# Peptides against a protein of PDB entry 3HUF, part 113

Target 1, 320 residues: chain A of PDB entry 3HUF
Amino acid sequence: MWIIEAEGDILKGKSRILFPGTYIVGRNVSDDSSHIQVISKSISKRHARFTILTPSEKDYFTGGPCEFEVKDLDTKFGTKVNEKVVGQNGDSYKEKDLKIQLGKCPFTINAYWRSMCIQFDNPEMLSQWASNLNLLGIPTGLRDSDATTHFVMNRQAGSSITVGTMYAFLKKTVIIDDSYLQYLSTVKESVIEDASLMPDALECFKNIIKNNDQFPSSPEDCINSLEGFSCAMLNTSSESHHLLELLGLRISTFMSLGDIDKELISKTDFVVLNNAVYDSEKISFPEGIFCLTIEQLWKIIIERNSRELISKEIERLKYA

## One batch from the design tools (peptide; made by RFdiffusion4, then SolubleMPNN)

Design b2_p18_5_s4 (from b2_p18_5, 9 letters changed)
Fold by OpenDDE base, seed 3:
Structure b2_p18_5_s4 (fold): chain B 320 residues (1-320), chain A 18 residues (1-18)
Amino acid sequence: as target 1 above (320 residues)
Amino acid sequence: SEEEKKAEEEQEKLLKEE
């Protein structure tokens, strides 16, 4: 989201969140959802127009800012952004930091981008929330992104957490739920004059972990916990691969269960399968190899003695 | 300076006429 603050008292010492939309900036406007009052004798009654666009799909992958357009309203002394005069037709900016000078005002408005990028675990939740979140200037998507700051967990009562949720947790992404998204939707008007009223996602995350025994106490408890072990997996999911890498596993990939030969078995401690393949092929598993699902692996790795537990299972099946 | 005050007052006059 875009946040503005200013030097001196020209913004009355307030920080404001600018959501996607159009703002008239000047001395003789009243602060609201479409106006920013700036208190200076050097600023015109109506000085500039700020227009913030909704996020693009590219912004979801890059964590880049919503496009920020500045137009001078034909003022005598003009408007500058990053010490450059704004053109008569307005200019658009994608920099994360904007120093905006209105006329000859000695104090600048400083706009900075606070990255918030929300990944969804399922398309249904994305479809439900994307429009509202985009109107807050929050990029949204389904695919893994290095720009992701938050991950929406789908709460189905009594279901195991998904691979996406597991990976988001280990990646140290802030896991949130629909309750947090609902709260974000309600604060839009209240944060206009006080950016500090933005809800803390870390508090939501702490509550999720506290109330769900499927999470370890921290990502650090699981990261590299299986260092020195080797696994094989079907080349089905990039998230699954990245999850296993974060556990410190050496990973071999195969295309079908038929590719599991004696050579692969000799180099592999266990095979990781998705639920569908595990359930369909459990009768045809190769002899002498430990096969498990990611969800079964997760139940082992959240235990304090995870290395001992997995070693016992490997030994049991090598001699069965 | 008195000159800076005059420049501010002139600028304030110009901005009131806009």
Scores: peptide ipSAE 0.041, ipTM 0.695, DockQ to the pose 0.141
Fold by OpenDDE base, seed 1:
Structure b2_p18_5_s4 (fold): chain B 320 residues (1-320), chain A 18 residues (1-18)
Amino acid sequence: as target 1 above (320 residues)
Amino acid sequence: SEEEKKAEEEQEKLLKEE
């Protein structure tokens, strides 16, 4: 989201969130959803127009800012952004930090981008929330992205957390739920006056983790917890691969169960399968290898003695 | 600062002439 602050009390000492939309900036406007009052004798009654675009699909993957357009409203001394005079037709900016000088005002409006990108675990929730979140200047998507800051947990997924949720937790993404999204939707007007009124997602996250026994106490408890072990996985999803990497596993990939030869078995401590393959092919598993699902692996890794538990299961099947 | 105040007064004068 875009946040503006200013020196010299020209914004009355307030930090303001700028959502996508158009704002008239000047001395003789009243603060509201479309106006920013700046208190200086050095600025025009109506000095500039700020236009913030809704996030693009690209912004979800890059964590880049919503496009920020500045137009001078035909003022005598013009408007500058990052020490450059704004062109007559206005200019658009994609920098994360903007120093906006209105005329000869000795104090600048400082605009900065606070990155917030929300990944959804399911398309139904994305479809429900994307429009509202985009109107807050929050990029949204389904696909894994390194730019994601928040992850919406799927509550409809039965008694177990999804692989997406597991991976989001381990990569230290703030896990949120629909209750947080509802809360975000209600604060839009209040945060215009004070950007500090933005709800803290960490409180929602702490409550989710505290109340769900399927989460470890911290990501750090699980990261590299299986260092030194080797697994083979069916090439199913990038998220599953990245999850296993974060556990510190050496990973070999195979395309079919038929590719699991004696050589692969000799180099592999266990095989990770998706639920569909595990359930359909469990009768045909090679002897002498431990096969498990990601969900079964997760149940082991959340335990404090995960390494011992994995070792016991490997030994049990190697010597059976 | 006194310099900021002078700059504001000068600009206020220039803006009133518009």
Scores: peptide ipSAE 0.075, ipTM 0.748, DockQ to the pose 0.194
Fold by OpenDDE base, seed 2:
Structure b2_p18_5_s4 (fold): chain B 320 residues (1-320), chain A 18 residues (1-18)
Amino acid sequence: as target 1 above (320 residues)
Amino acid sequence: SEEEKKAEEEQEKLLKEE
């Protein structure tokens, strides 16, 4: 989201969130959803127009800002952004930091981009919330991105957490739920006067972890917890692969259960299968190897003695 | 500074006409 603040008292010492939309900026406007009052004798009654665009698909992957357009409203002394005069037709900016000078005002309006990018685990949840979040200037998507700051967990009562949720947790993304999204949708009016009223997602995240026994106390308890072990997995999910890497596992990939030969078994401590393959192929598992699902592995990983638990299961099957 | 005050007063005159 874009946040503006200013030097001196020209914004009355307030920080404001600018959502996607159009704002008239000047001395003789009243602060509302479409106007920004600037208190300076050096500023025209109506000085500039700010237009913030909705997020692009590219912004979801890059964590880049919503496009910020500035137009001077034919003022005598013009408008500058980052010491450059705004062109007659207006200019567009993709920099994360903008110093906006209105006329000869000695104080600048400072605009800065606060990164917020929300990944959804479920396409139905994305479909429900994407429009509202984009209108807040928040990029949204389904695919993993290095720019993601938040992850929406689907609250189905009694369901196991998904691989996406497990991976998001280990990546130290802030896990949020529908209750936080609902709250976030209501703040649009309240944050006009005070950007500090933006809800803290960390409280929501703490409550999710505290109330769900499927989460460890911290990501650090799980990261590299299986260092020194080797696994084999089907090359089906990038998120599953990245999850296993964050556990510190050496990973071998195979295309079918038939590719699990004696050589692979000799180099592998256990095989990770998806639920569908695990349930369908239980009878055909290779002898002498421990096969488990990611969800079964996760249940072991969240335990304090995860290494001992895995070692015992590996030993049981080698001597059986 | 006195120069800043004069510049503000001149600007205030110019901006009253807009």
Scores: peptide ipSAE 0.050, ipTM 0.733, DockQ to the pose 0.147
Fold by OpenDDE base, seed 4:
Structure b2_p18_5_s4 (fold): chain B 320 residues (1-320), chain A 18 residues (1-18)
Amino acid sequence: as target 1 above (320 residues)
Amino acid sequence: SEEEKKAEEEQEKLLKEE
């Protein structure tokens, strides 16, 4: 989200979130959803127009800001952004930090991009929330992104957490739920004068983890917990691969269970299967290999003695 | 500063002439 602050109390010492939209900035405007009052004698009654675009698909992957357009409203002294005069037709900015000088005002409006990028695990939830979140200047998507700051978990009571949720947790992404998204939708008006009223997702995250026994106490409890073990997996999902990598596993990939030869068996401690293959092929598992699902693996790794548990299962099958 | 105040007053004068 874009946040503006200003020097010299020209914004009354308040920070403000700027959502996608158009704002008239000036001395003689009243603060509302489309106006920013700036208190300085050096500023025109209507000085500039700020236009913040909705996030692009690229912004989801890069964590780049919503495009920030500045236009001077034909003022005598113009407008500058990062010490450059704004062009007559306006200029667009993709920098994360903007120093906006209105006329000869000695104090600048400082606009900065606070990164918030929300990944969804469920396409239906993305479809439900994406439009609203984009109108908040929050990029959204389904795919893994290095820019992801938050991950939406679907509250299906009694279901195993998804691989996406597991991976998000291990990546130290803030896991949130629909309740947090609902709260975000309500604050749009309240944050006009005070950006600090933006809800803290960390409290939501703490509550999710505390109330769900499928999560370990911390990601650090699981990261590299299986260092030294080797697994083989079906080349099905990048998230599954990255999850296993974060566990410290050496990973071999195969395309079918038939590709699990004696050589692969000799190098592999266990095989990780997706639920569909595990359920369909239970009868035809290769001899001498421990096969499990990611969900079954997760149930082991959340235990404090995960290494001992896995070692015990591997040993049972080597001597069977 | 007094200089900032003077600059503001001069600018306010210039903005009133708009």
Scores: peptide ipSAE 0.061, ipTM 0.743, DockQ to the pose 0.194

Design b2_p18_6_s1 (from b2_p18_6, 9 letters changed)
Fold by OpenDDE base, seed 1:
Structure b2_p18_6_s1 (fold): chain B 320 residues (1-320), chain A 18 residues (1-18)
Amino acid sequence: as target 1 above (320 residues)
Amino acid sequence: SEEEEKEYEEEQEKLLKE
């Protein structure tokens, strides 16, 4: 989201979130969803127009800002952004930090981009929420992104958490739920005057973790917890691979169960399979190797003695 | 009016000093 602050109390000492939309900026305007009052004798009654575009698909992957357009409203002393005069037709900016000078005002409006990108685990929930979140200047998507700051957990009562949720947790992404999204939908008006009123997703996250026994106490309890072990996995999911890497595993990949030869078995402590392969081929697993699903692995990882539990299962199958 | 504009400017200057 774009946040503006200013020196010299020209914004009344308040920070403001700018959502996608158009704002008239000037001395003689009242603060609302489309106006920004700036208190200075050195600025015009109507001085500039700010236009913030909705997020692009690219912004979801890069964590880049919504495009920020500035137009001077034909003022006597013009408008500058980052010490450069705004052109007559306006200019567009993709920098994360903008120093906006209105006329001869000695104080600048400082606009900065606070990155917030929400990943969804479920396409149906994305379809439901994407439009509203984009209107808040929040990029949204389904695929893993290095720019992801928040992850929407799908609430299925009695189901195991998904691989996406497991990975989001280990990446230290803030896991949120539908209750937080609903709260976000209501804040648009309340945060106009005070950007600090933006709801803290960390409280929602803490509540999710506390109330769900499928999560460990912290990501740090699981990161590198299986260092020194090796696994083989079916090359089907990038998220699954990254999850296993965060556990500290040495990973080999194969394309089919038929590719699991004696050489691979000799170098591998266990094989990680997806649920479909595990269920369909359970009777044809190679002898002398421990095969499990990611969900079964996760149930071991969340235990405090995960290394001992894995070692015990590996030994059990070597002597069987 | 020019007077209203002056009063407005004085009020805005007061708000900047508070």
Scores: peptide ipSAE 0.020, ipTM 0.560, DockQ to the pose 0.101
Fold by OpenDDE base, seed 5:
Parts: sequence; structure tokens; C-alpha cells
Structure b2_p18_6_s1 (fold): chain B 320 residues (1-320), chain A 18 residues (1-18)
Amino acid sequence: as target 1 above (320 residues)
Amino acid sequence: SEEEEKEYEEEQEKLLKE
């Protein structure tokens, strides 16, 4: 999201979030959803127009800012952004930091981008929330992204957490739920005068982890917890592969269960399968190898003695 | 008018002191 602050009390010492939309900026306007009052004798009654665009799909993957357009409203002394005069037709900016000078005002408006990118685990929830979140200047998507700051967990009562949720947790992404999204949707008017009123997702995250026994106490309890073990994985999602890497596993990939030969078994401690393959092929599993799902693996990983538990299961099948 | 602009400036200066 874009946040503005200013020097010399020209914004009354307040910070403001700018959501996607159009703002008239000037001395003789009242602060509302479409106006920004600036208090200086050197600023025109109506000085500039700020237009913030909704996030692009690219912004979700890069964590880049919503496009920021500035137009001077035909003022005597013009408008500058980053010491450059704004062109007659207006200019567009993709920099994360903007120093905006209105006329001859000695104090500048400083705009900075705070990155927030929300990944959804469920396409139905994305469809429900994406429009509202985009109107807050928050990029949204389903795919894994290095720019992802928050992850929306699907709270179906009694369901196991998904691979996406597991991976988000290990990546130290802030896991949130629909309650946080609901709260986030209500703050739009309250943050006009004070950007500090923006809710912190960390409290929501802490509550989710504390109240769900499917999570360990910290990601650090699981990261590299299986260092020294080797697994084979069916060529599935990249997310599943990255999850296993974060556990410290050496990973071999295969295309079909028929590719699991004696050589692969000799160098592999266990095979990780998706639920569909596990359920359909359980009768045809190779002898002498431990096969499990990612969800079954996760249930072991969250235990304090995960290494001992895995070792016991491996030994049980080597000697069976 | 110049008077209205001055009155507005005085009002804005009060708002800066609050």
C-alpha cells in the first residue's frame, strides 16, 4: 500500500494510506476518500491530482508498487516528483519512494510503498476477496510468489491444513484467515487520518498457530529437521518440492511408480506421494520402501521427536 | 478576495497549532 507523510506539519503530522483511486491535493480541500488537504501558503487551492492504479498481476510476483500518477492542476509553480518537474499531461511512477514537492513549498510529501501481497490457498476465497483487496492496493493470487507476505488459510472446521499452508508456514509467511480480511475491509475510512490504525496481521497469525494443533510452535522447529534423510517424490507441484527442501531432505524425482527400481530404493529412505496416487496405488507399492503422503509426513514433522519417528518407520519396513 | 485568502490562512495556521 502507498503511505504518505510530510515534513513541516503540512499534513498536520499525520500519515495516510492512499488506496487505489483519485485524489485532489490542495490547500482548499477537505480530507476525505478523494481529497488530501495540505496546509501551506505556497500550495494552490487545488494543486495536484494523485491517481493510484489497482495492482497488476506482475505486482503480485514482484511486490512492486501500484502505479502512482501525478498531474499538476495548471498551477503557477508546478509540481515536482523526485526533483523532476511533472509533465503537462502528468507522469506515472513505479518507484517505491516518491518525494513530491507542491509549488514552492519548502516541505515535501513523502510517499513510500509498504509491500503487502496476499496469497490464497483456495480459488473460491480468492474470487470472493480479490476485488476488495485490489481496491486496497493489495496484490492477490493463488500461485507461490517470493513477494508473498501473507497467506490466507482456508478454515474448514475439521480439515487438515493444506500443503500450501504448510509451505507458507515454513517460509515464515504471515498466515491469516477470513476474520483478518473482514477487519481489513472495514479500516478504509478510519486510516484516512492515521495510517497507524492499519491492523497488524501478527496477532491474527499468533492466534491461528496457538489454537491449531496442526502447527508446530515455530517454523524453525521444522526447517532442516530431516537433514540427512533422502526421499523420492512423484513429479508433482513445485510447492511440494520446495516444502521437502525446507525440511532438509535430499530429493529424487520420478514420473511413475514404475520408475521406482532397486537402485532408487537403495538410495532413498522413503517415497512421498500425493493423496490421489497414495490412495489409488497403495496395493502396488514397491516392497521394502516406506511410502507416505505429504500430510502424513507433516503429522510426523510437527512432533518433537520427528527424526526418531521417521527412523523407526524406515527400519520397520527394511526388516519387514 | 485577498481578505478571504487571509482569513483562510489564519484559520489554517490555527489548525497547524492544534
Scores: peptide ipSAE 0.020, ipTM 0.543, DockQ to the pose 0.120
Fold by OpenDDE base, seed 3:
Structure b2_p18_6_s1 (fold): chain B 320 residues (1-320), chain A 18 residues (1-18)
Amino acid sequence: as target 1 above (320 residues)
Amino acid sequence: SEEEEKEYEEEQEKLLKE
């Protein structure tokens, strides 16, 4: 989201969130969803127009800001952004920091991008929330992204957490739920006067983790917890691969269970499978290898004695 | 100058009180 603040009390000492939309900026406007009052004798009654675009698909992957357009409203002394005069037709900016000077005002409006990028675990929830979140200037998507700051957990009562949720947790992404999204949707008007009223997702995250026994106390309890072990996995998901890497595993990939030869078995401690393959191929597992699902692995790694538990299972099946 | 900033601040304070 874009946040503006200014020195010299020209914004009345307040910070403001700018959502996607159009704003008239000037001395003789009243603060609302489409106007920004600036208190200075050096600025015009109506001085500039700010237009913030909705996020693009590219912004979801890069964590880049919503496009910020500035137009001078034919003022005597013009408008500058980052010491450059705004062109007659307006200019567009993708920088994360903008210093906006209105006329001869000695104080600048400082606009900065606060990164918020929400990944969804399922397409149904994305379809439900994406439009509303995009109108808040929040990029949304399904695919893993290095720019992801928040992850929406799928709440199915009584189900195990998904691989996406596991990976998001280990990446130290803030896990949120539908309750946070509902709360976020209500703050649009309240944050006009004070940007600090933007809800903190960390409290929601803490509550999710505290109330769900499927999470360890911290990501640090699981990161590199399986260092020194080797696994093989079916080449099914990049998120699954990255999850296993964060556990400190050496990973070999294969395309089918038939590709698991004696050489691979000799170099691996266990095989990680998805639920569908595990359930369908359970009778045809190679002899002398420990096969488990990622969900079964997760149940082991959240235990304090995870290394000892895995070692016992490996020994049991190698000699069976 | 520091004097011009101070004069400007004093003028803004007056505008905020009006």
Scores: peptide ipSAE 0.022, ipTM 0.575, DockQ to the pose 0.061
Fold by OpenDDE base, seed 2:
Structure b2_p18_6_s1 (fold): chain B 320 residues (1-320), chain A 18 residues (1-18)
Amino acid sequence: as target 1 above (320 residues)
Amino acid sequence: SEEEEKEYEEEQEKLLKE
């Protein structure tokens, strides 16, 4: 989200969030959802127009800011952004930091981008919330991105957490739920005057982890916990592969259970399968190898003695 | 110049009173 602050009390010492929309900036305007009052004798009654665009799909993957357009309203001394005069038709900016000078005012408005990018685990939840979040200047999507700051867990009561949720946890993404999204939607009016009133997602995350026994105490308890072990996995999802990598596993990939030959078995401690293959092919599992699902593996990983548990299962099947 | 700044301030003060 864009946040503005200014020197010399020209913004009355307040920080403000600029959501997507249009703002008239000047000395003789009243602060509201479409106006920014700036207190300086050197500023015109109506000096500039700021336009914040909604996030693009590219912004979701890059963590880039919503486009910031500045137009001078035919003032005597113009408007500058980063010491450059704004063009006659206005200019658009994608820099994360903007120093905006209105006329000859010695104090600048400083605009900075605070990154917030929300990944959804479920397309239905994305469809429900994407429009509202985009109107807050928050990029949203389904696919994994290095720019993601938050991950929406689908609350299905009594269901196991998804691979996406497991991976989001291990990569230290802030996991949130629908309650936090609801709270975000209500804050839009209150944060106009004070950007510090943005809800803390970390509190929501702490509550999710505390109230769900499917999470370990920290990601650090699981990261590299299986270092030295080797697995084979069906080439199903990139997230599953990345999850297993974060556990410190050496990973071999195969396309079908028929590709699991004696050579692969000799180099592999266990086989990771998706739920569908595990349930359908239980009878045809290769002899002498431990087969499990990601969810079964996760249940072992969250235990304090995960390495011992895995070792016991491997040994049990080698001597059977 | 300081004079141009003063003139601009005075013009802006006039415009605020209108």
Scores: peptide ipSAE 0.023, ipTM 0.632, DockQ to the pose 0.126

